# Designs tried in a protein design run: peptides against a protein of PDB entry 2FGR. Part 174

Target 1, 331 residues: chain A of PDB entry 2FGR
Amino acid sequence: SSVTLFGIVDTNVAYVNKDAAGDSRYGLGTSGASTSRLGLRGTEDLGGGLKAGFWLEGEIFGDDGNASGFNFKRRSTVSLSGNFGEVRLGRDLVPTSQKLTSYDLFSATGIGPFMGFRNWAAGQGADDNGIRANNLISYYTPNFGGFNAGFGYAFDEKQTIGTADSVGRYIGGYVAYDNGPLSASLGLAQQKTAVGGLATDRDEITLGASYNFGVAKLSGLLQQTKFKRDIGGDIKTNSYMLGASAPVGGVGEVKLQYALYDQKAIDSKAHQITLGYVHNLSKRTALYGNLAFLKNKDASTLGLQAKGVYAGGVQAGESQTGVQVGIRHAF

## One batch from the design tools (peptide; made by RFdiffusion4, then SolubleMPNN)

Design b2_p20_3_s1 (from b2_p20_3, 11 letters changed)
Fold by OpenDDE base, seed 5:
Structure b2_p20_3_s1 (fold): chain B 331 residues (1-331), chain A 20 residues (1-20)
Amino acid sequence: as target 1 above (331 residues)
Amino acid sequence: AELRELSDEELEELLNSPGF
């Protein structure tokens, strides 16, 4: 039996040129290259290829020292694994987000990530971004000649909001092919939630692919999210991402990523472009910089997620520029 | 249980893990 203590502390100086009032924001932010976290995990060999596992992980906010406290909301699982794959019980990334975010070259972190995994509809559920779920059972297959899959179900436990009686129920999964330089995946998910106190289904379809050419990696995502409301029609967003990364000088990595968010309910688009650089000082410590530009059109109000500085929206049709420069340390 | 640090492989996996 082993227990591993691990974590990341990532803190940056961040700037955005516009908030909701049109004013600039700047200060210390967190999680610009990797999400700051503290975790414990371990395994026990039960013999015959069977292992028990646990994983406890919480977010760290280095800028305020976790002023709101610490919890294990990132992951709190117990598992059994073996030749059959892995079964997990507890709060975790849902299988769809866990797999499909792997194509985001910014690793779903900082001001550059793909923002498709979002609550697009003012959903009233706690996890209406489709990222994690409480009361989750998940299963992950082994890799069979490249083919792999993951499935998950989260119990709603009769959570109600307004007239919605199944809030927090998740069902979803992915199929993937991961072989050498190629990765490709299809994810499907449905989550029960509420919008305006009425039952709403958050349906998500995501396609991802990447190819590592050695000298560069290309990655892409295609996503449709629908909040299917009984009254008022569907809130649909089509999100697209294309990114490239390349190693620089053996110790650095440059990333360029573009995303388009076509927000159908408001007939409005947002364009995001991000340039990132990571400079590895060691295997554990890196310096990084991100430069992001978000152009909202029409009624779009999306903001860059400069966590710890400003993560709110902007005025409709406004553009936002963001910068992060920071240190990441992993232990 | 014995408390250990991440191996180099586990560290690479951590750094490549989803951020959110």
Scores: peptide ipSAE 0.594, ipTM 0.948, DockQ to the pose 0.801
Fold by OpenDDE base, seed 4:
Structure b2_p20_3_s1 (fold): chain B 331 residues (1-331), chain A 20 residues (1-20)
Amino acid sequence: as target 1 above (331 residues)
Amino acid sequence: AELRELSDEELEELLNSPGF
């Protein structure tokens, strides 16, 4: 048996030119290139190709030293794996987010990531962004000639909010083809939640693809999220992303990503453009910089996610510019 | 159990893992 201690400490100086009041915010932020985390994981060979595993992972907030505490909300799983793939029990990324966020060239971190995995409807569930679930059972297939899949189910445990039952129930999965430079995936998920104390289904469909040309990588996402409400109508968002990355000078990487969030319920769009650069000082340590522009139209109030500095919205129809410059260290 | 650090491959996987 083995136990691996691992983590990332990523801390930055961040700036956004507008908050919800129209004022600038700046300071020390976290997780601009990779989410800061501490983890323990391990495996035990049970013989016959069967392995047991565990994974415990929590977020680190280097700006305040985890003043709100530490937990394993990122992942807390026990698993069995073998020729059949892997079964996991415990809180984790849901299969859909785990796979489909891999096409985000900003790795779902900092001010540049694809923000489609979001609570678009003021859902009252804890994980209404569709990223993780409590009480999750997940299964991942091996890769067979490029083809792979993942499935998950999370128990609601009769959690209620208002008149809504089954809150926190998740069912979802993906199918994918990963072979050499090509990756493509289709994900489907449904989560039970509440909006305004009323039962609501969060339905999600996501298509992702990437191709690595060696000199550059292209990546794309297409997503529809729909909060289905019996009263008040559906809250639908169509999200689109296109990104490119390229190595620079053997020690750096440049990234450019565009996203569009078409928020149908408010007939409003938001455009996000992010330029990122990572400079590797070693295998474990990097400097990075991100520059992001978020243009809200009409009633859209989206904000860039400058974690530790400002991650709130802006005034309707306002544009926001964000900058992060930081250090990432992995151990 | 023996305490280990990440291998170079595992480190690359970590760095490429979802940030959520």
Scores: peptide ipSAE 0.603, ipTM 0.949, DockQ to the pose 0.824
Fold by OpenDDE base, seed 3:
Structure b2_p20_3_s1 (fold): chain B 331 residues (1-331), chain A 20 residues (1-20)
Amino acid sequence: as target 1 above (331 residues)
Amino acid sequence: AELRELSDEELEELLNSPGF
């Protein structure tokens, strides 16, 4: 048996030119290139190609030393794996977010990521962003000539909010083709939640694809998120992403990504453009910089996620510029 | 159990993993 201790400490100086009051915010932030984390994982060979596994992972906040505490809410799984694939029990990324976020060139981190995996409707469930679930069982297939899939189910355990009686139930999965430079995936999920104390289904469909040309990589996402409410009509968002990355001088990587969030319930769009650069000082240590521009139209109030400095919204129709410059260290 | 560091491959996987 083996146990691996691992982690990332990523800390930056961050600036945004507007908060909810129209004022600038700046300071020391976290997780600009990779999310800061502490983890333990391990495997035991049980013989015959069967393995047991565990994974425990929590977020680190280097700016305040985890003043609000530490937990394993990133992942807390036990697993069995073999020629049949892998079965996981415990809190984890749901299969849809785990697979479809792989097309985000900013790896769902900092001020530049694709923000489609979001609570668009003031859902009252704990994980209404569609990222993780409690009480989750997941299954991942092996890769069969490029084809692979993942499936998940989370129990609601009769959790209630208002008149909603199945809050936290998740069912979802993806199918994918991963072969050499090509990746393509389709994900489908439904989560039960509440909005205004009333039962609501969060439906999600996501398409992703990428191709690595060696000299550059192209990546794209198409997503629809729909909060289906019994009263008040559906809250639908169509999200789009297109990105490119390229290696620089064998020691760096440049990234450019565009996203559009078409928020149908408020007839309002938001446009996000992000330029990022990572400079590797070693295999474990990097310097990085991100520059993001978020333009809200009409009633849109989206904000960039400058974690540890400012991650709130802005005034309706306002634009926000964000900068992060930091150090990432992995151990 | 033996305590280990990440291999170079596992480190690359970690650095490319989802941030949320």
Scores: peptide ipSAE 0.593, ipTM 0.948, DockQ to the pose 0.821
Fold by OpenDDE base, seed 1:
Structure b2_p20_3_s1 (fold): chain B 331 residues (1-331), chain A 20 residues (1-20)
Amino acid sequence: as target 1 above (331 residues)
Amino acid sequence: AELRELSDEELEELLNSPGF
C-alpha cells in the first residue's frame, strides 16, 4: 500500500476593470492557471487485479492562508478498481463535469475558463453549478478500444428546501471516445434543486471534442443547461466554446479560447475571449499570464472569475477586462 | 503505508485535471 501527498500552490496578481459598482478591483488572487489544492491519495493492491483506493483533496487559498478553514470538499472518496473499471463512494466531481471540463483549455480555473457549468438560476442547492455532488456513487468503465463511459448517482437524503424534498439528487453520465489525437464525449445529467423554495430540475446536456494536431490542439464544447421549475418558466442557457493551444519554444504554451453564453430567460448574450500563456520553469513550476475580455449584452451581468480579488457580476450590458500574472508550483 | 511523491505521469495528470 502507498500514500501520496500532492498539491498545487497557484497565486497571482489579478486585476479587473469593473465590479458591480463599476469600479476596478486588484490584488493577490489564487488559482489562475490551476486550482490550488492539497491532497492525500493512496492505493492498496488486494490481489487478482483488484485495488482499493482513497482520495482526500481540498482547495488552498494562498492569499489568506485558508482563513475560512480547510476541508476535503474537492474530493473525499473511497474506491475499488480492477478489470471492471472503478467504483467510487463519496463527494467528488460528478462524471459529467469530470469528463466534459477536460475540453476546457484553461483547466476550468482563472479568468479564461468555460463558465457553462454554472448555477444559471437562483438555485438554492450548494452544487447547482453541476460540478460536484455529496453522497455520490460513481462508476467509470475501462477504455475499450477508445470507448469509455462514466455514471453517477447522488442521494438527496430527503434534503428539503421550501416544498422541494429531494434537493441534491443527481443522476448523470457520459459516453466518450478517446483514441490517439481525438477525444469526443456526450454528457447528460439531471440534478434536483429548488428555486424560490419550489422544486426545480437542473437538466444538462454537453458535447465536447478535441483534436491534437501535434503543432496545435483544437477543443470545443456545446452545452445546454435548463432549470425546469415546477411553477414558472424554464431558465435555459446555451453555451458554446472554441479554443486552440500550441506549444511555444519547447518551454511554453499559448492558449486562445472563445465562449458564448446565450441566456434565454433574459434574452441576453455574453461573449468571453481569453489569451493565456504558460512558461514552464520546470516540470513543477510555471509562470503564467491571462488576459480576458467579457462582453455582456442587454441584461447579462456575467463577471470573470478572478478568485481572491473579484468573482462577482457587473452591471447589465457592461464589459469587463481581466488580467492575471502568477506562479504555479506543483508538488 | 509508505509516503511517496507523484510520479512524472501522475504530475501531468494532476496538471491536466479539471480545476473546479
Scores: peptide ipSAE 0.581, ipTM 0.944, DockQ to the pose 0.809

Design b2_p20_3_s2 (from b2_p20_3, 13 letters changed)
Fold by OpenDDE base, seed 5:
Structure b2_p20_3_s2 (fold): chain B 331 residues (1-331), chain A 20 residues (1-20)
Amino acid sequence: as target 1 above (331 residues)
Amino acid sequence: AELRELSDEELEALLNAPGF
């Protein structure tokens, strides 16, 4: 058996020009290019093509040294894998977020990512962003001629909030085609939660595609998230993303990504545009810079996710500019 | 168990993995 110790420490100087009070925030932030993490993983060959695996991973906050503690909430799985694919038991990315986030050129990190995987409705469940689940069983197929799929179910374990009795139940999956430069996927998920103490279904549909032209990569996402409430009507958001990346001089990568968040329940849109650059000093160490602009219209209050500095909202209809300049080191 | 570092392939996979 082998055990691999791995991690990333990504720390930046970050600035946003507006918080909820209209004031600027600046300081040291975390996870601007890649999420800072510490992990342990390993495999055991059981013979006959069967392998056992484990994965334990937690987030690192380099700015404060994990003042709130360390945990394995990123992933805590045991698995069996073979020619049949992989079965995972434990907290993990749900199959939909794991696959569909692969089309985000900012890898769901820093001030530039696609923010569609969000709690749009003040859902009271712990994972109402649709990213991870507790008590998760997942299955991933092999890649068969480009076709692959993933499925997941999370037990609610009779978790209740108000009158909702199945909070945290997840069912979802994706189908995909991954072949050479092309990737395309469809993801569907439903999560049981509560809003205002009432049972609510978080329904999600996501389409993603990318193509790598060698000289540049194009990527796109289309998502609808709907919190279906028994009282008060549905809270629906349509999210769109289009991005491009290109290698620069063999040592760098430039990224440009646009996203639109059409928040139907408040008839309000937000527009996000982000320019990013990563400069590889080595295979393990990079310098990076991100510049993001978020324009809220009407009642929209979205904020850029400058983790460790400011990740809250802004005043309705306000625009926010964010900058991150940092170091990423992987080990 | 033997403690090892990431291979170059595993490192590349890590850097390209979902961030959140």
Scores: peptide ipSAE 0.566, ipTM 0.940, DockQ to the pose 0.793
Fold by OpenDDE base, seed 1:
Structure b2_p20_3_s2 (fold): chain B 331 residues (1-331), chain A 20 residues (1-20)
Amino acid sequence: as target 1 above (331 residues)
Amino acid sequence: AELRELSDEELEALLNAPGF
């Protein structure tokens, strides 16, 4: 039996040139290269190839010392694993987000990530971004000749909002092929929520792929999210991402990523382009810089996620520039 | 249980894990 203490502290100086009022914001932010976290995990060998596991993980906010408190909302699982794969019980990343976000070259954090995993419809559920679920059971297969899969179900436990009576129910999964330089995955999910107090299904389809050429890596995502309301039209977003990364001098990595968010309900697009650089001082410590441009069209109000400084929207049709320069340390 | 640090492999896995 073993217990591992682990974490990341990532803190930056960040700037965005526009907030919702059109003013600049700047200060000390968090999680620009990797999300800051503290975790405990462990395993017990039960014999016969069976293992028990646990994982407890919470977010760290280094700028304010977790003034709002600490919790294990990132992950709080117990598991059994073996030749059959792994079964997990507890709050976690849902299988679809866990697999399909792996194609994001900005690690789903800071001002550069793919923002498709979002609450596009003012959904009233806490996890309407499709990232995590409470009351989750998940199963992950082993890798068989490259083929692998994950499945999840979250209980709603009769949670109600307005007339919606199954809020928080999740069902979803992915199939994937991971072999050598190639990774490809298809994810499907449905989550029950509420919009305006009315029952709504959040449907998600995501395709991801990457290829590592050694000298560079290419990665892409295609996603459709639909909030299907019992009363009213669907709120649909098509999101696209294409990125490239390359090692620099054995100690650095440069990243370039483009994303398009086609918000059908408001007939409006947003374009995101991000340049990132990570400089490894050691295996555990890095300096980094990110430069992001977000161009909203028409009624689009998307903002860059400069956590700890400004993560809100901008005025409709406005563009935003963001910068982060920081230190990441892993332990 | 014994308290341990991340191995190099586990560290790389952590750094490449989803950041949400």
Scores: peptide ipSAE 0.542, ipTM 0.936, DockQ to the pose 0.823
Fold by OpenDDE base, seed 3:
Structure b2_p20_3_s2 (fold): chain B 331 residues (1-331), chain A 20 residues (1-20)
Amino acid sequence: as target 1 above (331 residues)
Amino acid sequence: AELRELSDEELEALLNAPGF
């Protein structure tokens, strides 16, 4: 058996030109290129191609030293794997977010990521962003000539909010084709939650694709999220992303990504454009910079996620510019 | 159990994994 200790410490100086009051924010932030984390994982060979595994991972906040505490909310799984694939028990990324976020060239991190995996409706469930679930059972297939899939179910355990009685239930999965330079996936998920104390279904469909040309990579996402409410109508968002990345001088990578968030319930759009650069000082240590511009239209109030500095919204129809410059170290 | 570091392949996988 083996146990691997691993982690990332990513800390930056960040700036946003607008907060909810219209003022600038700046300071020391976290997780601009990769999410800072501490993890333990390991495997045991049980013979015959069967393995047991565990994974424990929590977020690190380098700016305050985890003043609010440490937990394993990123992942806390036990697993069995073999020729049949992998079964996991415990809190984890849900299969849909795990697969479909792989097309985000900013890896769902910092001020540049695709922000479609979001609580669009003031859902009252703990994981109404569609990213993770408690009480999760997941299954991942092997890769069969490029074809692969993942499925998950999370128990609600009779969690109630207001009159909603199945809060936290998740069912979802993806199918994918991953072969050489090509990746393509379709994901479907439903979560049960509450909005205003009333039962609500969060439905999600996501399409992703990427192609690596060697000299550059192209990637795209199409997503629809619906919070289906019995009263007040559905809260629907259509999200789109297109990105490109390229290696620079053998030691760096440049990224450019555009996203559009069409928020139907408020008839308002937001446009995001991000330029990123990573400079590898070694295999484990990098310098990075991100420059993001977020343009809200009409009633849209989206903000860039400058974690540790400012991750709130802005005034309706306001634009926000964000910068991060930092160091990432992996161990 | 033996305590080990990430392999180069595991490190690349970690750095490219979803951040949220």
Scores: peptide ipSAE 0.560, ipTM 0.940, DockQ to the pose 0.825
Fold by OpenDDE base, seed 4:
Structure b2_p20_3_s2 (fold): chain B 331 residues (1-331), chain A 20 residues (1-20)
Amino acid sequence: as target 1 above (331 residues)
Amino acid sequence: AELRELSDEELEALLNAPGF
């Protein structure tokens, strides 16, 4: 058996020109290129091609030294794997977010990522962003000539909010084709939650694709999130993303990504554009910079996710500019 | 169990993993 200790410490100086009051925010933030984390994982060969595994991973906040504590909310799984694939038990990324976020060139981190995996409806569930689930069972297939899939179910354990039952129940999965330079995936998920104390279904459909041309990579996402409410009508958001990345000088990577969030319930759009650069000092250490612009129209109040500095919304119809410059170190 | 660091392949996988 083996146990691997691993982690990332990513800390930046960040600035946003507007908060909810219209004021600027700046300071030391975290997780601008990769989410800071500490983890333990390992495997045991059980013979016959069967392996047991574990994975424990928690977020690190380098700006305050984890003043709010440390936990394994990122992942806390035990698994069996073999020629049949992998079965995981425990809190993890749900299969849909795990796969479909792979098309985000900012890897769901910092001020540049695709923000479609969001609680669009003031859902009262802890994981109403569709990213992770408690009480999760997941299954991942092997790759069969490019074809692969993942499925997950999370138990609600009779959790209630208001009159809503089954809160936290997740069912979802993806099918994908990953072969050489091409990746394409379709994900479907439903999560039970509450809005205003009433039962609500969070339905999600996501299509992703990427192609690596060697000299550049193109990536795209199409997503619909729908909070189906019995009272007050559905809250629907259509999210779109298109990005490109390219290696620079053998030691760097430049990224450009655009996203559109069409928030149907408020008939309002938000446009996000982000330029990022990563400069590798080594295999483990990089410098990075991100520049993001978020334009809200009409009633839209979206904010850039400058973790550790400001991740809240802005005033309706306001634009926000964000900058991050930092160091990422992996161990 | 023996405590190990990430291999180069595992490190690359970590750096490319979803951030959230």
Scores: peptide ipSAE 0.584, ipTM 0.944, DockQ to the pose 0.816

